# Peptides against a protein of PDB entry 3QIS: the designs that were tried, part 174

Target 1, 334 residues: chain A of PDB entry 3QIS
Amino acid sequence: PSLELSRREFVFENVKFRQLQKEKFQISNNGQVPCHFSFIPKLNDSQYCKPWLRAEPFEGYLEPNETVDISLDVYVSKDSVTILNSGEDKIEDILVLHLDRGKDYFLTISGNYLPSCFGTSLEALCRMKRPIREVPVTKLIDLEEDSFLEKEKSLLQMVPLDEGASERPLQVPKEIWLLVDHLFKYACHQEDLFQTPGMQEELQQIIDCLDTSIPETIPGSNHSVAEALLIFLEALPEPVICYELYQRCLDSAYDPRICRQVISQLPRCHRNVFRYLMAFLRELLKFSEYNSVNANMIATLFTSLLLRPPPNLMARQTPSDRQRAIQFLLGFLL

## One batch from the design tools (peptide; made by RFdiffusion4, then SolubleMPNN)

Design b2_p19_2_s3 (from b2_p19_2, 8 letters changed)
Fold by OpenDDE base, seed 5:
Structure b2_p19_2_s3 (fold): chain B 334 residues (1-334), chain A 19 residues (1-19)
Amino acid sequence: as target 1 above (334 residues)
Amino acid sequence: MSDEELEEKILSFIEKLEE
């Protein structure tokens, strides 16, 4: 069996978080026999492609002189955004198109990724006084390394050494401040807030706005700004309540005094973001007659974002654990 | 906004929400 490929090199320029890009090519059976094609893993890989890439179809049959269109889809989700922001991964891959009893055909994928504040750690963002797109990639790496060291120092209750003329970190990320300040000013009376989805085009504009500027006003509807806050919290590599405290939050869920003590043990930036969000949500609940928001709805929604199980426990979360996690947040909303 | 004006606004807002 043999194939003819219309293209073998693909370039995806300016790849962004949550922005789908597509490139298409054709494969033709120029042989005299039917053939089965499939994308196969390289040696030592578990998958035929990186998590941000997909081929559609990834397998199929071709009769003699048959042609099929294949789409290569590049999409950076929450699962790939962090490793692309850090430069640990890149928009580069090699696909192996295999023919049963035939040859391998290699496809080269290349491109560039544009970093996002979405999927960046709270610690790194507290050090970024400028929009992430203004920060040199070399400095992003240094800020992530320094942020990891500060998290460890905070967990160990090590007194910050009076390190020299290092710029003081922000108390909360500017991106969180911008989102919450907007919602506080304009969305407290918004009917069905956090219940109505945002517009996908407005969400992309909000993400691009936060990645590239410090706006006076966030573009889009209150629903889109509210959903952007949820997406931001979901995309955090480390949740607002650090994984190390997850079990202690569940164990304390029915004792409000112990719950407050657990929160006091968070790293400074995480603790500040948690308090800031809880204060905003308590204010939003005062307007429940206008916005149709209640404490149980908010606790249920934000629990999955703020109090995530560690990756090793994700598959083992019980309904009881979920109820304890909700009860933990309710103690800060009521 | 300057970086200093942003920091002051963030600080002032956190303080108001903790009251």
Scores: peptide ipSAE 0.046, ipTM 0.763, DockQ to the pose 0.672
Fold by OpenDDE base, seed 1:
Structure b2_p19_2_s3 (fold): chain B 334 residues (1-334), chain A 19 residues (1-19)
Amino acid sequence: as target 1 above (334 residues)
Amino acid sequence: MSDEELEEKILSFIEKLEE
């Protein structure tokens, strides 16, 4: 069996969070026998491609002189955004197109990723007084390392070194402030807030806006801004309630005093973001007659975002754990 | 917006939500 490929090198320029890019190529059976093709893992890989890449179709059958179009889809989800923001991963891959009883054909994937405030840690974002796209990529790595060290210092209740007033971290990420300030100003009376999905185009504009600027106003509908907040919280590498406190939140779920003590043990930025969000959500609930928002709905929605089980426990989350998690959050909304 | 103006706006807003 033999294949002809129309292209073997693919470049995905300016890859962004949640922005799908597609490149297509053709494969043709230039042999005299039918052939089956598949994308196969490289040696020591579990998957034929990186998580942000997909081939469609990834396998198929070609009669002699048959041609099929293959789409290479690049999409950075919440599952890939953090590792791309840190530079741990890059928009580079090699695909192996295997022909049954035939040859392997290598495809080279390359490109560049544009960092996002989505999928960046709260600690790093508190140090970023400028939009992430203005921050040199080399400095993003340093900010993540420094963020880890500050998280540890904060957890240990070590006195913050009086670093000069110019280098002080923000109390909350500017991106969270921008989203919540917008919603507070413009969306408290928005009917079906957090119940109506945003527009995908507006979500992309909001993401790009937050990554590139400090706007006076966020573009898009209130629904899109609200969904952007949810996406932001979902994409956090560590949830607003740190994984280390997850079990303690569940254990304290029915004791509001202990719940507050648990929150007080969060790293400063996480604690501030939590308080800020809870204050906003309590304010939003005062307008329930207008926005149709209730505490149970909000608690259910935000619990999955703010109080995630550690990755190792995700598969073991019981309905009781979910109920406790919701109850924990309800104690801050009511 | 300066870094100081941003910090003031963030702080002012947090304070307003805690009242």
Scores: peptide ipSAE 0.075, ipTM 0.781, DockQ to the pose 0.806
Fold by OpenDDE base, seed 2:
Structure b2_p19_2_s3 (fold): chain B 334 residues (1-334), chain A 19 residues (1-19)
Amino acid sequence: as target 1 above (334 residues)
Amino acid sequence: MSDEELEEKILSFIEKLEE
């Protein structure tokens, strides 16, 4: 069996978080026998491609002189955004198109990724006074390293070095402030807030806006701004409640005094973001007659975002653990 | 908006929500 490929080199320019890009090519059976094709893993790889890439179809049969279109889809989810922001991964891959009893055909994938404030740590974002797209990539790497060291110092209760007044971190990320300030000003009376999905185009505009500017107003509907806040919290490499405190939050869920003591042990930026979000959500609950939002709905929604189980425990989360996690947040909303 | 104006707005807003 043999194939002819219309293209073997693919370039994905300006790849962004949650923005789908597609490149298409044709494969033709120029042989005299039917063939089965499949994308196969390289030596030592578990998957035929990186997590941000997909081929469709990834396998199939071709009769003699048959042609099929294959789509190469690039999509950066929450699972790939952090490693692309740090430069640990890049928009580069090699695909192996295998023919049963035939040859391997190699496809080269290349491109560039544009960093996002989505999937960046709270510590790094508190150090970023400018939009992430204005920050040199070299400085982004340094900010992530420094942010790790700041978190460790905070956990160890080490006295912050008297960093000069110009180098002081923000109390909360400007991106969180912008989203929450917008929702506070414009969305408190919004019917079905956090219950109605946003528009995908508006979500992309909001993400691009936060990555490139410090706007006076966020574009899009209140529903899109609300969903952008949820996406931001979901994309955090470490949740607002650090993984090391997860079990202690569950254990304290029915003692409001112990819950507050657990939160006081968060790194400064995480603690400030948590308090800020809880203050906003309590304010939003005052308008329940207008926005149809209640404490149980909010606690259920935000629990999965703010109080994530550590990766090693995700598969073991019981219904009891979920209920304790919800009860923990309810103690800050009521 | 300057970095100082942004920081002042953030701090002022947090203080108002904690009251």
Scores: peptide ipSAE 0.045, ipTM 0.760, DockQ to the pose 0.772
Fold by OpenDDE base, seed 4:
Structure b2_p19_2_s3 (fold): chain B 334 residues (1-334), chain A 19 residues (1-19)
Amino acid sequence: as target 1 above (334 residues)
Amino acid sequence: MSDEELEEKILSFIEKLEE
C-alpha cells in the first residue's frame, strides 16, 4: 500500500491560549489495495502527538483512489499553557502517519507561541508590572524560577530580604486586580453573574487585552469578564490555595478558626489573592437580590478553582472531600 | 495607566480590605 500526501510541513504562527488553529491536508490512496492509516506514537512517546495538537481523523480506511482530508488542530488548553508560557515546550512536533503493512510518513509541525498571563504563576505575575507580551521570553523563565524561590521562602516564614523598592512584587497580580475591579464596579448588579457563559469572541479579546495592555476598562460583557476570571483561576499552575494545604483545608473545614490559620500559612501572593477574592465575593453576595448569586453557588463554583486536589489525589476525591472543600470556602463567604 | 498608578490602586485596595 502507498499514500500520497498533499502537504507534510505545517506552520502554526502566533498560537495563543484557547485559540483554535487548523491546518488541513489530503491523503490519497495511490495504490491498488485498500489501506488503513493511523497516527502512531514515536518509539518513546505514549501519544501520537503533543497535548496541544490533534489530528482529525487520526485513523481510517482508504479504498484505491480514495482521498480524505485530515485536519491538524492546534489548541492550547489549561493543560499545556504553563509549559508553553515558560518555553519548556514549544509549538514543534513530528507526527508519524503509519500505513498498515506499508511505510511511515513523517509530518513536521512547527510554529510560535505567544505567552499569556493565563497559566502563569501568581508569584511570576506579581513580579510582572508590565503586560506579559512586553516581557522578553528569557525573562519569563527567570521570573518563574525567582517566583518558586520566593514561594518557598514565604512558606518557611523566612523574612523577605529588603529588596529595593523598585523590585518589590505587586501584592496581587495586575490581571486579577483588573478583572475583579471591573466586576466590582460594573457587575455587582448583573443578573445571573457566573451562571451565564461569556461570548467566545469577547473572552479572546479579554485574554488578548490582559496579555498586551493595562486597560482602563476590560472589553466585553460582565458575563465574559466573569468567565475570564474563572478561566484565569482554572489555568493557574498552582491554585490560589496551594496544593500543600489542600488536606489541611479539608480537615479544618468545620472549624473557622483553624481555616483562618491555614490561610495565614499561604505564600504572600496566594494569601493576598485569596483575601481579595473572598472580599469581592462577600461584596457580590450583598447584592444577591439583584445578581441572583448565592453563597452555595459561589462556594461550589470557586471551590473547584481555588481548592483543587493535588494532581496525585485528583482521581481519589470523594464526595465527602468535595463537601468539606465547599464548607471550607463557605466559612469565608458567610 | 502608569505602573505607579497601578501599584497605588492595588495598595489602596488591599488597605481597604484589611480595615
Scores: peptide ipSAE 0.052, ipTM 0.766, DockQ to the pose 0.557

Design b2_p19_2_s4 (from b2_p19_2, 7 letters changed)
Fold by OpenDDE base, seed 2:
Structure b2_p19_2_s4 (fold): chain B 334 residues (1-334), chain A 19 residues (1-19)
Amino acid sequence: as target 1 above (334 residues)
Amino acid sequence: MSDEELERAIEEHIRKLEE
C-alpha cells in the first residue's frame, strides 16, 4: 500500500485557551491495493498525539484512487492549559500515520501558545499585578516557583519574608476581582444568572480581555461573565479549597465552627479568594427574587469547582461525599 | 491603573462585600 499526502507540516500560530484551531490535509491511495490507515503512538507514547491535539478521522479505509480529508484539531482545555502556561509542554508534536502492511508517514506539528490567567495558580496571580500577556515567560516560571514556596510557608505557618511593599501580593487575583466586581455591579438583578450559558464568542473575548488588559468593563453579557468565572475556577491547577483540606471539609460539613477552622488553614490567597467569593455569593442571594439564584443551586454549582476531590479520589466520589461537600458550602451561604 | 490603585480597589471591594 502507498499514500500521497497533500501536506506534512502544520503550524498553529497563537494557540489560546479554549480556542479551537483546525488544519486540514488530504490523503490519497496512489497504490494498486486497498489500504487501512491509522494514527499510531510513537515509541514510548501511550497516545498517538498530545492531549491538546486530535486527528479526525484517526483511522480509515481507502480504495485505490480514493481520497479522504483529515482534520487536525488543536484545542487547549483545562487539562492542558497549566502545563502550556508554565512552558512544561509546547505546541509541538509528531504524528505517525501508519499503513497496515505499509509505510509510516510522519506529520510535524508546531506553533506557539499564548499564556492565560486561566489555568495559572492563585498564588502566581496574586503576585501578578500586570496582565499575563505583559509578563515575560521567564518571570512566569519564577512566579510559579515563588508561589509554590509561599504556599508551603503559609501551610507551615512560617513568618512571611518581609517582602518590600512593591512585592506585596494582591489580596485576591485581579482577574477574580474584575469578574466579581462586574457581576456585583451589573448582574445582581440578572434573571437566571449562573443557569443560562454564555456565548462562546463572548467567553473568548472575556478570556482575551483578562489575559491582555485591566479593563474598566468586561465585554459580553452577564451570563458570559458569570460563565467565565466558573471556567476560571474550574481551570485552576489547585482548587480554591486546596486538595489537602478536601477530606476535612467533608468531615466537618455539619459543624459550622469546624468548617470555619478548616478554611482558616488555607494558604492566604486561597483563603482570601474563598471568603471573597462567599461574600459575593451571599450578596447575590439577597436579590434571589430578581436573579432566581438560591443557596442550594449556588452550593451545588460552586461545590464542584471550589471543593474538588483530589485526583486520586475523583473516581471514588460517592453521592454522600457530594452531599457533604454541598452542605459544607451551604454553611457559608446561609 | 497603578499597582497601588489596583491594590486599593481590591481592598475596598472586599470590604464592601463584607458589610
Scores: peptide ipSAE 0.595, ipTM 0.961, DockQ to the pose 0.852
Fold by OpenDDE base, seed 4:
Structure b2_p19_2_s4 (fold): chain B 334 residues (1-334), chain A 19 residues (1-19)
Amino acid sequence: as target 1 above (334 residues)
Amino acid sequence: MSDEELERAIEEHIRKLEE
């Protein structure tokens, strides 16, 4: 069997978080026999492509003189954003299009990724006083390394080094402040806040705005700004409540004193963000008559974002664990 | 916004939400 490919080189320029890009090509059976094609893993890979790439269709049959269109879809989700932000991964891959009893055809994927504040650590963002697109990628790596060291010092209860006033981290990320300050100013009376979804176009504008500027006002509806906060919290590489404290939060869920002690053991940036979000959400709950927001809804919604099970425990989360996690957050909202 | 103005704005907003 033999295939003709219309294209073998694909370039994805300016790839962004949550922005789908598509490139298409054709494969044609120029042989005299039916053939089966499939994208196959390289010798050391478990998957035929990186997590941010997809082929559609990824397999199929071609009759003699048949042609099929294949879409190469690039989409950076929460699962790939962190490694792309750090430059650990890049918009580069090689796809192997295998023809059964035939040849392998290699496709080259290349491009560039534009870093996002979404999927960046809380510690790195607290050190980042400028928009992420103004920060050189090399400096983002250094900020993540320094942030890891600060997290470890905080967990070990080591006294912070007396960093000069110019190097002092923000109390919370500016991106969280921008989102929360906007919601506090404009959304406290918004009916169905956190219940109505935002507009996808507005969400992309908000993400681009936070990545490129420190705006006076965030663009879009209050629903889009609220959803952007949820997306931000979901995309964090380490959740606001660090994975190391997850089990202790569940074990303490019915003791408000122990819950506060567990939170006091968070790294400084995580602890500040947690307290800031809880203060904002308690303020939002004062306007429940206007915004239709209640403590149970908020606790349920934010529990999945703030108190995520460690990756090794995700598949084992019981209904009892979920209820304990919700009860833990309720103790900070009431 | 300067870095110092940003720091102050964040600190002021945190304080306002804790009151």
Scores: peptide ipSAE 0.596, ipTM 0.961, DockQ to the pose 0.878
Fold by OpenDDE base, seed 3:
Structure b2_p19_2_s4 (fold): chain B 334 residues (1-334), chain A 19 residues (1-19)
Amino acid sequence: as target 1 above (334 residues)
Amino acid sequence: MSDEELERAIEEHIRKLEE
């Protein structure tokens, strides 16, 4: 069997978080026998492609002189955004199109990723006084290293050195401030806030806006701005409540005094973001008659975002653990 | 917006939510 491929080199320029890109090519059976094709893993790989790439179809049959269109889909989810932001991974892959009892055909995938504030650590974002797209990649790496060291110092209750006023971290990320300030100003009376989904086009505009600017106003509906806050919190590499404190939050869920002590042990930026979000959500709850938002709904929604089980425990989370996690947040909303 | 204006705007909004 043999195949003819219309293209073998694919370039995905300016790949962004949650923005689907598609490149198409054709494969034709130029042989005289039916053939089965499949994308196969390279030697030592478990998957035929990286997590941000997909082929559709990834396998199939071709009769003699039959042609099929294959789509190469590039999509950066929350699962790939952090490693692409850090430059640990890149928009580079090689696909192996295998023909049963035939040859291997190699496809080269290349491109560039544009960093996002989505999937960036709270520590790094507190040091970024400019939009992430204005920050040189070399400086992003330095900010992540410095952020790790500051997190460790904060956990050890080491007094911050007198960093010069220019180097002083923000109290909360500017991206969280922009989202929360907008919602506080314009969305407190919004019916079905956090219950109605945003528009995908508006969400992309909001993400691009936060990555590239410090706007006076966020574009899109209040529902899209609210969903952008949820997406931001979901995409964090470490949740607002650090994984190391997860079990202590569950154990303290029915003691409000211990809950406050656990939160006081968070790194400075995480603690500030937690308090800021809880203050905002308490303000939003004052308008429950207008926005149809209640404490149980908010606690349920935000618990999965703010208080995630460590990756090793995710598969073992009991209904009791979820209830304790919700109860922990309720103690800050009431 | 300057870096100092951004810091102040964040600090002011935090205070306003804590009142």
Scores: peptide ipSAE 0.600, ipTM 0.962, DockQ to the pose 0.872
Fold by OpenDDE base, seed 1:
Structure b2_p19_2_s4 (fold): chain B 334 residues (1-334), chain A 19 residues (1-19)
Amino acid sequence: as target 1 above (334 residues)
Amino acid sequence: MSDEELERAIEEHIRKLEE
């Protein structure tokens, strides 16, 4: 069996978080026999492509002289955004298109990723006073390294940061401030806030806005701004409540005093973000007659975002653990 | 917005939500 490919090199320029890009090519059976094609893993890979890449169809049959269009879809989700922001991964891959009883065809995928404040650590964002797209990639790496070291120092209760040489970090990320300030100003009376989904186009505009500017106003509907906050919190590499404190939050869920003590042990930026979000959500709950928002709904929604189980426990989360997590958050909303 | 204006705006908004 043999195939002809219309293209073998694909360039995905300016790949962004949650923005789908598609490139298409044709494969044609130029042989005299039916053939089966499939994308196969490279040597030592478990998957035929990186998590941000997909081929559709990824397998199929071609009759003699049949042609099929294959779509190569690049989509950076929350699962890939952090490693792309850090430069640990890149928009580069090689696909192996295999023919049953035939030869392999190699496809080269290349491109560039544009960093996002989505999927960046709270610690790095607190040091990042400029939009992430204004920050050199080398400096993003330094900010992540510095953020890790400061998180460790904060957890160890070691020496107060010598006031001298480094710019004082923000109390909370500017991106969270922008989202929360907007919602506080304009969305407290919004019916079905956090219950109605945003518009995908508006979400992309909000992401691009936060990545590129410090706007006076966030574009889009209140629903889109609210969903952007949820997406931001979900995309955090380390949740607002650090994984190290997850079990202690569950264990303390019915003791409000212990809950507050657990939160006090968060790294400064995480603790500030948590308190800031809880203050905002309590303010939002004062307008429940207008926005139809209640504490149980908010606690249920935000618990999965703020208090994520560690990756090793994700598959083992019990309904009891989820209820404890909700109860923990309720103690800050009521 | 300057870095100092940004810092102040964030600090002010935090304070306002804690009142």
Scores: peptide ipSAE 0.595, ipTM 0.961, DockQ to the pose 0.847

